# Peptides against a protein of PDB entry 5OK6, part 179

Target 1, 215 residues: chain A of PDB entry 5OK6
Amino acid sequence: ELPGLDSQWRQIENGESGRERPLRAGESWFLVEKHWYKQWEAYVQGGDQDSSTFPGCINNATLFQDEINWRLKEGLVEGEDYVLLPAAAWHYLVSWYGLEHGQPPIERKVIELPNIQKVEVYPVELLLVRHNDLGKSHTVQFSHTDSIGLVLRTARERFLVEPQEDTRLWAKNSEGSLDRLYDTHITVLDAALETGQLIIMETRKKDGTWPSAQL

## One batch from the design tools (peptide; made by RFdiffusion4, then SolubleMPNN)

Design b2_p28_5_s3 (from b2_p28_5, 15 letters changed)
Fold by OpenDDE base, seed 4:
Structure b2_p28_5_s3 (fold): chain B 215 residues (1-215), chain A 28 residues (1-28)
Amino acid sequence: as target 1 above (215 residues)
Amino acid sequence: GAEEFERQLKEREELEKKLEEERKALLE
């Protein structure tokens, strides 16, 4: 059931859980396609609930580059292509208007960067491989705020590395050379890792030597 | 292949070690 138009506006735009409320780290926010949102705004501002400006179901189709993995198109811009809503506001809109059949919500997390909170619309997708089998990769998403240590742990898990085995990471940089990720405490952002970047996990040999050190 | 990668990794590691040593030496 749709609430009154003024109530909708207040709840989504001006409420404590409104679009412009402060970001808090760890919170979930959702993307809404800009044209739909503008249509909704026009509808609720029009004052006539029977208006032909009824927005219909939320449809984020234009934000997706594919309907298989539901990945976002590259280069989307907040305020131009989409608006961000806090979880409460998003759920209200979905409850009122529905979401297009088959489309997943576009949920993103607020991350804390140095001196700023931001909704991380584009997490980093890394290609994880083992040093001895570059042909088998696991694509995994990470936050820019995730540590290299987490990347390492994730790689170990994906490749079923035994706890007693020692591993370390290398990154293939933009120049095609390999950079060892020595400090596991720095973040993905600090390491300047980017989507599509190849991350190589090297496993220490049983004799205590590293493959890279022997060849 | 893996062997080529390992060689490349070794070379990079050695270079980084040298750079670290040089930096340390400069700071001493």
Scores: peptide ipSAE 0.057, ipTM 0.545, DockQ to the pose 0.021
Fold by OpenDDE base, seed 1:
Structure b2_p28_5_s3 (fold): chain B 215 residues (1-215), chain A 28 residues (1-28)
Amino acid sequence: as target 1 above (215 residues)
Amino acid sequence: GAEEFERQLKEREELEKKLEEERKALLE
């Protein structure tokens, strides 16, 4: 059963575990469609449990670009399209109102950026390919805080590269040219990599030469 | 060098796109 309206408001909006709680790196937060949340606010603030303002089950359908892969639409804005709730608050709302049948929760992680904590709503999806087979790609999601070294290791794993084989990465930039990712210690953010960007893994030849260097 | 490598990769990408378009057209 639903708690009292005042209790709901206090649990979700206020307190140490509410919507306004500080962000902590590594924690999970969840997106809630803005209109639903505003409807909920109106409902609990109205003071009438039997009000026609009852929000119904949580439905984030408008946030998804498709209902197959459940990817978020591009360009969503916090406070306009969605609100962010900590895990505890999200689970309370789901428990009270339910989530649309078959619809997955939109879970995101708090990341530590150089000067701020932020919920990473849009992790970077990179298209990983081999230099000799551009037609076979692996789309892999990375945090902006992940290192280029992790991208390289991930590429090696996905393409089943043997440990003795030496590899390096190139990024296709917006102009269509290739930028070699020399420093593997910098982050995806530092390298300014973006979703949909093509990342090419080059494998060193057995003779010790690089394909790109011989051309 | 790097420039030639870029050229070759661009050409390969263009060819692959063309082939994909042809495949789509064939299936329609």
Scores: peptide ipSAE 0.102, ipTM 0.647, DockQ to the pose 0.305; fails the geometry check
Fold by OpenDDE base, seed 2:
Structure b2_p28_5_s3 (fold): chain B 215 residues (1-215), chain A 28 residues (1-28)
Amino acid sequence: as target 1 above (215 residues)
Amino acid sequence: GAEEFERQLKEREELEKKLEEERKALLE
């Protein structure tokens, strides 16, 4: 059942726990399509619960590029295409109005950048491959704040590399050249890795030599 | 070095693409 209109407004829009609350690293926030949110605002501000301004269920259809993988369209802008809500506010709205049938929530995490907290709407999608089998790839999402070490560990896990096997990473740059990722402590952001970029995991040979070093 | 490794990977990628195209053509 819907709570009172004033109660809804306070719960979702207040500065302490609502849309304008401070971001905290690691928290989950959710995207809401802008037109729906504006309709909701009009409804609760109108003061008439029986008004024709009822927003209906949350529908984020216009934010998705497909209904298979539920990936976001590129170039979406906060405040124009969508509004960000903290988890508590999102769950209230879903409980009150529902979510369009079949649509998943669009959940994103707050990340800590050097001087700011930000909701990471577009994580980096990397294509992970092995040097000896480029035709088999794993697409994996990483935060810009994730370390290259995490990328390497993830690649090892996806390709079922044994713990005793030694591995290292190469990134294919925009010019088609390969850059070795020497420092595993830097972040994806520091390494300037981008969505769709090919990351090649090289495995050390049993004789102790690297495939790339024999050249 | 890195350049030779890059070349080998490019050649392999091209070969795999060609083989896949040939396979598709045979199945048509």
Scores: peptide ipSAE 0.104, ipTM 0.649, DockQ to the pose 0.184
Fold by OpenDDE base, seed 3:
Structure b2_p28_5_s3 (fold): chain B 215 residues (1-215), chain A 28 residues (1-28)
Amino acid sequence: as target 1 above (215 residues)
Amino acid sequence: GAEEFERQLKEREELEKKLEEERKALLE
């Protein structure tokens, strides 16, 4: 059921769960394509439910780079390309207007950075591989706030590494060389890892030697 | 050493890519 226009405006814009509410770490926020949102604003501000300004279903198609992995286009800007809504507001809009059929919601998390809370629209997508089989990769998304230790654990899990096997990570840098990720306690951000970067998991040999050390 | 390891990994990656391309071409 579609509520009154004034009620919609209050719930989404001026409510305690509106788009202007403070960010809290760990919360989910959702992207809404800017043009749709502006159309919705015009509709609810117009005061005429029968007006031609009805926004229709939410359609974020223009925000996606592909419809296979539903990856966002690069370089999207808040306030220009999309607006961010807290989970409650997003769910209200979806319930009222619907979401384009087959299109997933664009959910993102609020992360705690040293000086600010931010909705992490672009988490880091890493390509995880084993040193002995570079052709089989697992693409995994990580928060900038995730530790290198989590990346390592995730790699171990994806490749079904047994607990007794010892592993370590290398990152392929922009120059094509490999940098060892020695400190597993630093974050993805601190390690300056980037989307699309290749992360190589090296597994210690049964004889106790590392493949990289014997060369 | 690390440099030799890097080289070997690069060579392996290139070989695997070629093999995969050949396999794809065969299956087309």
Scores: peptide ipSAE 0.105, ipTM 0.659, DockQ to the pose 0.251

Design b2_p28_5_s4 (from b2_p28_5, 15 letters changed)
Fold by OpenDDE base, seed 4:
Structure b2_p28_5_s4 (fold): chain B 215 residues (1-215), chain A 28 residues (1-28)
Amino acid sequence: as target 1 above (215 residues)
Amino acid sequence: GKEEFEKRLEEREKLLEEEEKKRKELLA
């Protein structure tokens, strides 16, 4: 059941629990397409529940690149293309208006950066490959705050590397050369890794030598 | 009400822009 218009506004825009709520690391926020949200704002501010400004179901179609993988379009900007709502507010809107049939919610996490909390709308998608088979890649998403160590562990898992095998990572840089990721304690952000970047997992040979030493 | 809402949005946008700027600087 739809609450009163003033109640809707207060619930969604409340500074304590709504859109104005402070970001907290680890919490989920949701994207809402800007035009729909603006129509909702106009509706609830208009004071007429029977107004023709009724927003209908939430429709985020314009935010998606495709309706198969439901990937976001690149370059979306908060305040221009979408608004961010905390989980509670999102769930209220969905309960009141519904979500367009077949569309998944666009859920994102708040991450802790050195000087700010941020909703990470675009996690980093890395192309993981093995040094001996560059043609077989695994695309995996990482947070900017994830460590290089996690990237390495993830690569080992995806490639079913045996526990006794020693591995290390290389990143293909913008010049096309390979930079070794020596420090596994720094983050994806600190390593300046970007979406679409090729990350090569090198496995140490049984003789104790590295394949790259012969290149 | 509405003014506070818009102000909060602008503040959020500014913070995100600053973060994105720092990210770009790191990548350069």
Scores: peptide ipSAE 0.031, ipTM 0.486, DockQ to the pose 0.014
Fold by OpenDDE base, seed 5:
Structure b2_p28_5_s4 (fold): chain B 215 residues (1-215), chain A 28 residues (1-28)
Amino acid sequence: as target 1 above (215 residues)
Amino acid sequence: GKEEFEKRLEEREKLLEEEEKKRKELLA
């Protein structure tokens, strides 16, 4: 059963646990398609539970570019395309109205940047490849706050690199040349890595040499 | 090269900060 309309409004649109809640690093927030949210607002503000403004189940279909990997469309803007809600508020709405069948929630994390907290709607999607097979990529999402070390470990895992094998990373830059990612302690952001960027994992040869001339 | 890289990094950081600033303004 739906709670009272005023109660719904207060639960979702508040500064403590709702839409206006301060961002905290590590917490989950969820995207809600803007038109649905606006219809919900109209419904709860109308004061008539039986009104024709009932929003129905949450449907974020317009936010997705595909229904296979459930990737977001590029260039979505908060307040125009979607609303961000903290986990508690999202779960309330889902419990009250439901989510479109088969559609996953769009969960994103709050990250800590040097000067701000931000919901990372668009993590960095890197194309991980091996030096000897540049045509076979693994697309993996990383936070801007993830270390290059994590990228390297992830690449090693995806390519089933043995623990005793030495590996290192190169990033293909905008000029088409390769930049060595020497420092594994800096973040994806600090390395200025961007979505769609090719990251090449080089594996050291058994003779102790690097196949860098083949990159 | 390095200077240009640092500039791009700063621009990216600023963009992310501006996005969050706009978000705060949206909620005001």
Scores: peptide ipSAE 0.238, ipTM 0.785, DockQ to the pose 0.026
Fold by OpenDDE base, seed 1:
Structure b2_p28_5_s4 (fold): chain B 215 residues (1-215), chain A 28 residues (1-28)
Amino acid sequence: as target 1 above (215 residues)
Amino acid sequence: GKEEFEKRLEEREKLLEEEEKKRKELLA
């Protein structure tokens, strides 16, 4: 059963707990398709529960590029394509109106950046490869706040590198050259890594030499 | 190199700040 229209508005748009809630690092926020949300706003502001402005179930179909992997379309813009809601508000709307059958919620995390907090709608998708097999890439998502060390560990795990094997990373830059990621303590953001960027894991040879040193 | 990373970092930070500003404007 739907709460009263005023109650819905207060619950979802409340500045302390709703849409206007301050971002807090580590919290989950959810994307809602913009047209649905605007329809809901019109409905609850209209004061008539029986009006033709009833929004129906939440449908985020237009935000997805596919219904297999449920990846977001590129270039979506807040306020134009979607609205961000904190977890509590999202769950209220879902409980009241439902979510389109089969669609997963679009959950994103608030990350802390040097000067701001932001909902990370688009994590960085890196193409991980081995130096000796550049044609076999593994796409893995990382937060901008993840360390290069995590990228390296992830690459080692994905390629089943043994603990005793020594590895290091290279990033292919926009000019097509390779930059060594020497400092594993900096973040993906600090290293200016971008979605689609090739990250090459180099494995030290048994003779103690690096393959790249022999090129 | 390091200079390139620093430049790109600054650009991305500015972009992120602008996005957050737009978000605040949207909610006003």
Scores: peptide ipSAE 0.223, ipTM 0.774, DockQ to the pose 0.027
Fold by OpenDDE base, seed 2:
Structure b2_p28_5_s4 (fold): chain B 215 residues (1-215), chain A 28 residues (1-28)
Amino acid sequence: as target 1 above (215 residues)
Amino acid sequence: GKEEFEKRLEEREKLLEEEEKKRKELLA
């Protein structure tokens, strides 16, 4: 059931629990398509519940580039293309208006960066490959706050590396050279890894030598 | 090399910080 228009406005735009609430690391936020949100604003500000400004169900279709993987379009901008809402506010809107059938919610996490908290709308997509087969890549998403250790473990899992096999990572830089990721405790951000970057997993040979040392 | 790496890091951190500043401005 729809609450009163003023109650809706207060619930969603409330600075304590709504759109303007402080970001906290680990919390979930949701994207709402901007035009729908503006329609909702017009509806609740209009003061007439029977007005033609009723927004209908939430439809984020324009934010997706495909309906297969439900991947976001590139280059979306907060305030222009979408609005970010905390989980509570999102769930209120969904309960009041519904979400388009078959469309998944666009959930994102707040991450903690050195100087800020930010909703990570776009995680880092890395191309994971093995040193002996650069043509077979696995695209995997990582948070900027994920460790290089997690990237390595993920690569090992994707390539079915046995526990007894030693592995290490290299990142291909913009100059085409390989930078070894020595410290597995630093984050994806600290390693300056970017979307589309090639990450090479090197496996130690049975003789104890590394393939890269023989080049 | 190391210098290029450090530059990429600084640039990436700066971009992320700038995006969040824009968000704060949007909500002000």
Scores: peptide ipSAE 0.253, ipTM 0.802, DockQ to the pose 0.029

Design b2_p28_6_s1 (from b2_p28_6 with L1M T2S Q5E Q8E E12Q Q13A E21A)
Fold by OpenDDE base, seed 5:
Structure b2_p28_6_s1 (fold): chain B 215 residues (1-215), chain A 28 residues (1-28)
Amino acid sequence: as target 1 above (215 residues)
Amino acid sequence: MSDEELRELARQAGLNEELAAKYPAWAR
């Protein structure tokens, strides 16, 4: 059952636990399409439950580039295309109005950057390959705050590399050359890795030499 | 994008072939 309109407004829009609450690292936030949210605001502010301004089910269709992988469109802007709600507020709206049939929630995490907390709407999708089989790739999402060490471990796991095998990473840069990722303690952000970037895992030969040393 | 979509994009962009040509020591 829908609560009173004033109760809905106070539950969702308040600055302590609602839309305007401070971000905390590790928390889940959810995207809501801006037009739907504005329709909801107009409805609850109007004070008439029987108003023609009833927003209906939450529909985020315009935020998705496809309904197969449910990937977000590129270049979406907070406050223009969508609003961000904390998990509790999102779950209230879904319970009251429903979510369009078949659409997944758009859940994102708050990350800690050097000077700010931010909801990471676009994690970095890297194309992982092996140096000797560039035709077989794994696409994996990483946070900008994840270490290069995590990227390396993930690549090893996806390609079923044995623990005794020694591996290292290279990134293909915009100039078409390969940059070695020497420091595994820096973040994906610090390494300036971007979505769609090719990351090559090199495996050391049995003779102790690296394939790249022969280039 | 799915793994398949990204693989296809990489193929269309000639990334694998370009890398293989530039670094033949890494190609099989």
Scores: peptide ipSAE 0.005, ipTM 0.374, DockQ to the pose 0.192
Fold by OpenDDE base, seed 2:
Structure b2_p28_6_s1 (fold): chain B 215 residues (1-215), chain A 28 residues (1-28)
Amino acid sequence: as target 1 above (215 residues)
Amino acid sequence: MSDEELRELARQAGLNEELAAKYPAWAR
């Protein structure tokens, strides 16, 4: 059963716990398509529960590139294409109106950047490969706040690299050259890594030489 | 390391023309 319209408005738009609440690192927020949200606002502000302005179920279809991988369209803008809601507010709306059949929720995390908290709508998707086995690539999602060390560990895990094997990373840059990722303590953001970028894991030879040193 | 050096690494790693076609990022 739907709560009263004023109760809905207060629950979702309340500045302390609703849409306008402060961001906190590690919290989950959810995207809601802007047109649906505006229709909901009109419905609850109209004061008539029997109004023709009823928004129906939440439908985020216009935010997705496809219904297979449920990837977001590129270039979506907060306040224009979607609104962000904290988990509690999202769950209330879903419980009241439902979510379109088959659509997953668009959950994103608050990350802490230097001097700001932000909902990371577009995490970085990297293409991980081995220097000696180009036939296997793994697309893996990382936060901008993740370290290069985490990227390396993830690559080692995905490719089942043994603990005694020594490995290092290269990134293919926009000019087509390879840059060594020497510092594993810097973040994905600091390394300026971008979605779709190729990351090559090089494995040291048993003789102690690096394959790249023989080029 | 240049893209040419990367291609040479791939060649040394046994990357054939078929793999290069499947992974254009290594062939370019």
Scores: peptide ipSAE 0.006, ipTM 0.354, DockQ to the pose 0.109; fails the geometry check
Fold by OpenDDE base, seed 1:
Structure b2_p28_6_s1 (fold): chain B 215 residues (1-215), chain A 28 residues (1-28)
Amino acid sequence: as target 1 above (215 residues)
Amino acid sequence: MSDEELRELARQAGLNEELAAKYPAWAR
């Protein structure tokens, strides 16, 4: 049974535990399509549970670019295209109204940036390749706050690199040249890596030389 | 927050000024 309309409003919108609550690093937040949310607001503010303003099940269809991989459309804007809800509020709405059949929830994490917390709606998707086989890529998602060291470890794991093999990373820049990622302690954000960017893992030869040194 | 919003935040915070100069799209 649906809670009273005023109770729904307080549960979802209150500044302490609802939509307006402070962000905390590592917490999960969920995207809700803006038009659905506005319809829900109108419904609960109207005071009539039998109103024609009933929002129906949550439908985030307009936020997705495809229904295969469930990728978000690029360039979505908070407050215009979607609202962000903390996990508890999201789960209440889903329990009350349901989620459109087959749609996954759009879960995102709060990340800690210098002097600010933000919900990372668009994690970075990198194309990982080996220097000797550019035709085989692994697309892997990273947070902007992940280290280059994690990118390197992930590449080594995906390509089954042996522990004794030495590897390093190169990023293809916008000019088409390669920038070596020397510092593995900086973040993906610090290295200015972007979604769709090609990251090349170079493996040291058995003779101790690097393939790139011969170019 | 979008990738573009993150880049703009980084620019405003001076986190990637040299890289922002290299990638003019970040300065928008």
Scores: peptide ipSAE 0.018, ipTM 0.450, DockQ to the pose 0.025
Fold by OpenDDE base, seed 3:
Structure b2_p28_6_s1 (fold): chain B 215 residues (1-215), chain A 28 residues (1-28)
Amino acid sequence: as target 1 above (215 residues)
Amino acid sequence: MSDEELRELARQAGLNEELAAKYPAWAR
């Protein structure tokens, strides 16, 4: 049985698993299109379940840039374009109202930054290439909290680099030059890597020299 | 290749069309 309107509001907005509950690193949150959510708020606050304010199924279509990969549009703003709900609240709403047919949930993870927890709506997409074959790229998503070491390991895995081969990373900067990602312990955020940035994996030569060190 | 050559190659390396369209700042 669907909860009463007041119970719905309390469950979603102000419950232990409500919209305003503290974020916890690693937990899943979900995006809900703002207009739908506002319609729902109006519906539950109106007190009439039979009212014309019924929100219908959750429809996040306007948040997606494509219906193939279901990528989010760029520049979406929390509170303007969408609201974030914890998993429990999201699942309640979906159970009560449904999700538009064919649309996937927009699930995102809470990440812990030095001074704040946030839902990482936009993970960093890096373009990984090898120094000796720039024509073959892998686009890979990383959290801002992932280490450069993880980026390197991921690049090695994607390019099937053998364990005995030594590799290092370079990032193409906004000026078109390469910056050496020397410290592998810093995060993607600390390294200021951005979505769409080219990351070049250099492989050490068998003679122990680096290709980039050749005059 | 030299560091300069590597840098030049990286500069010339294009983003995929999807990323270029989505993130024009890096497509420059």
Scores: peptide ipSAE 0.007, ipTM 0.376, DockQ to the pose 0.113; fails the geometry check

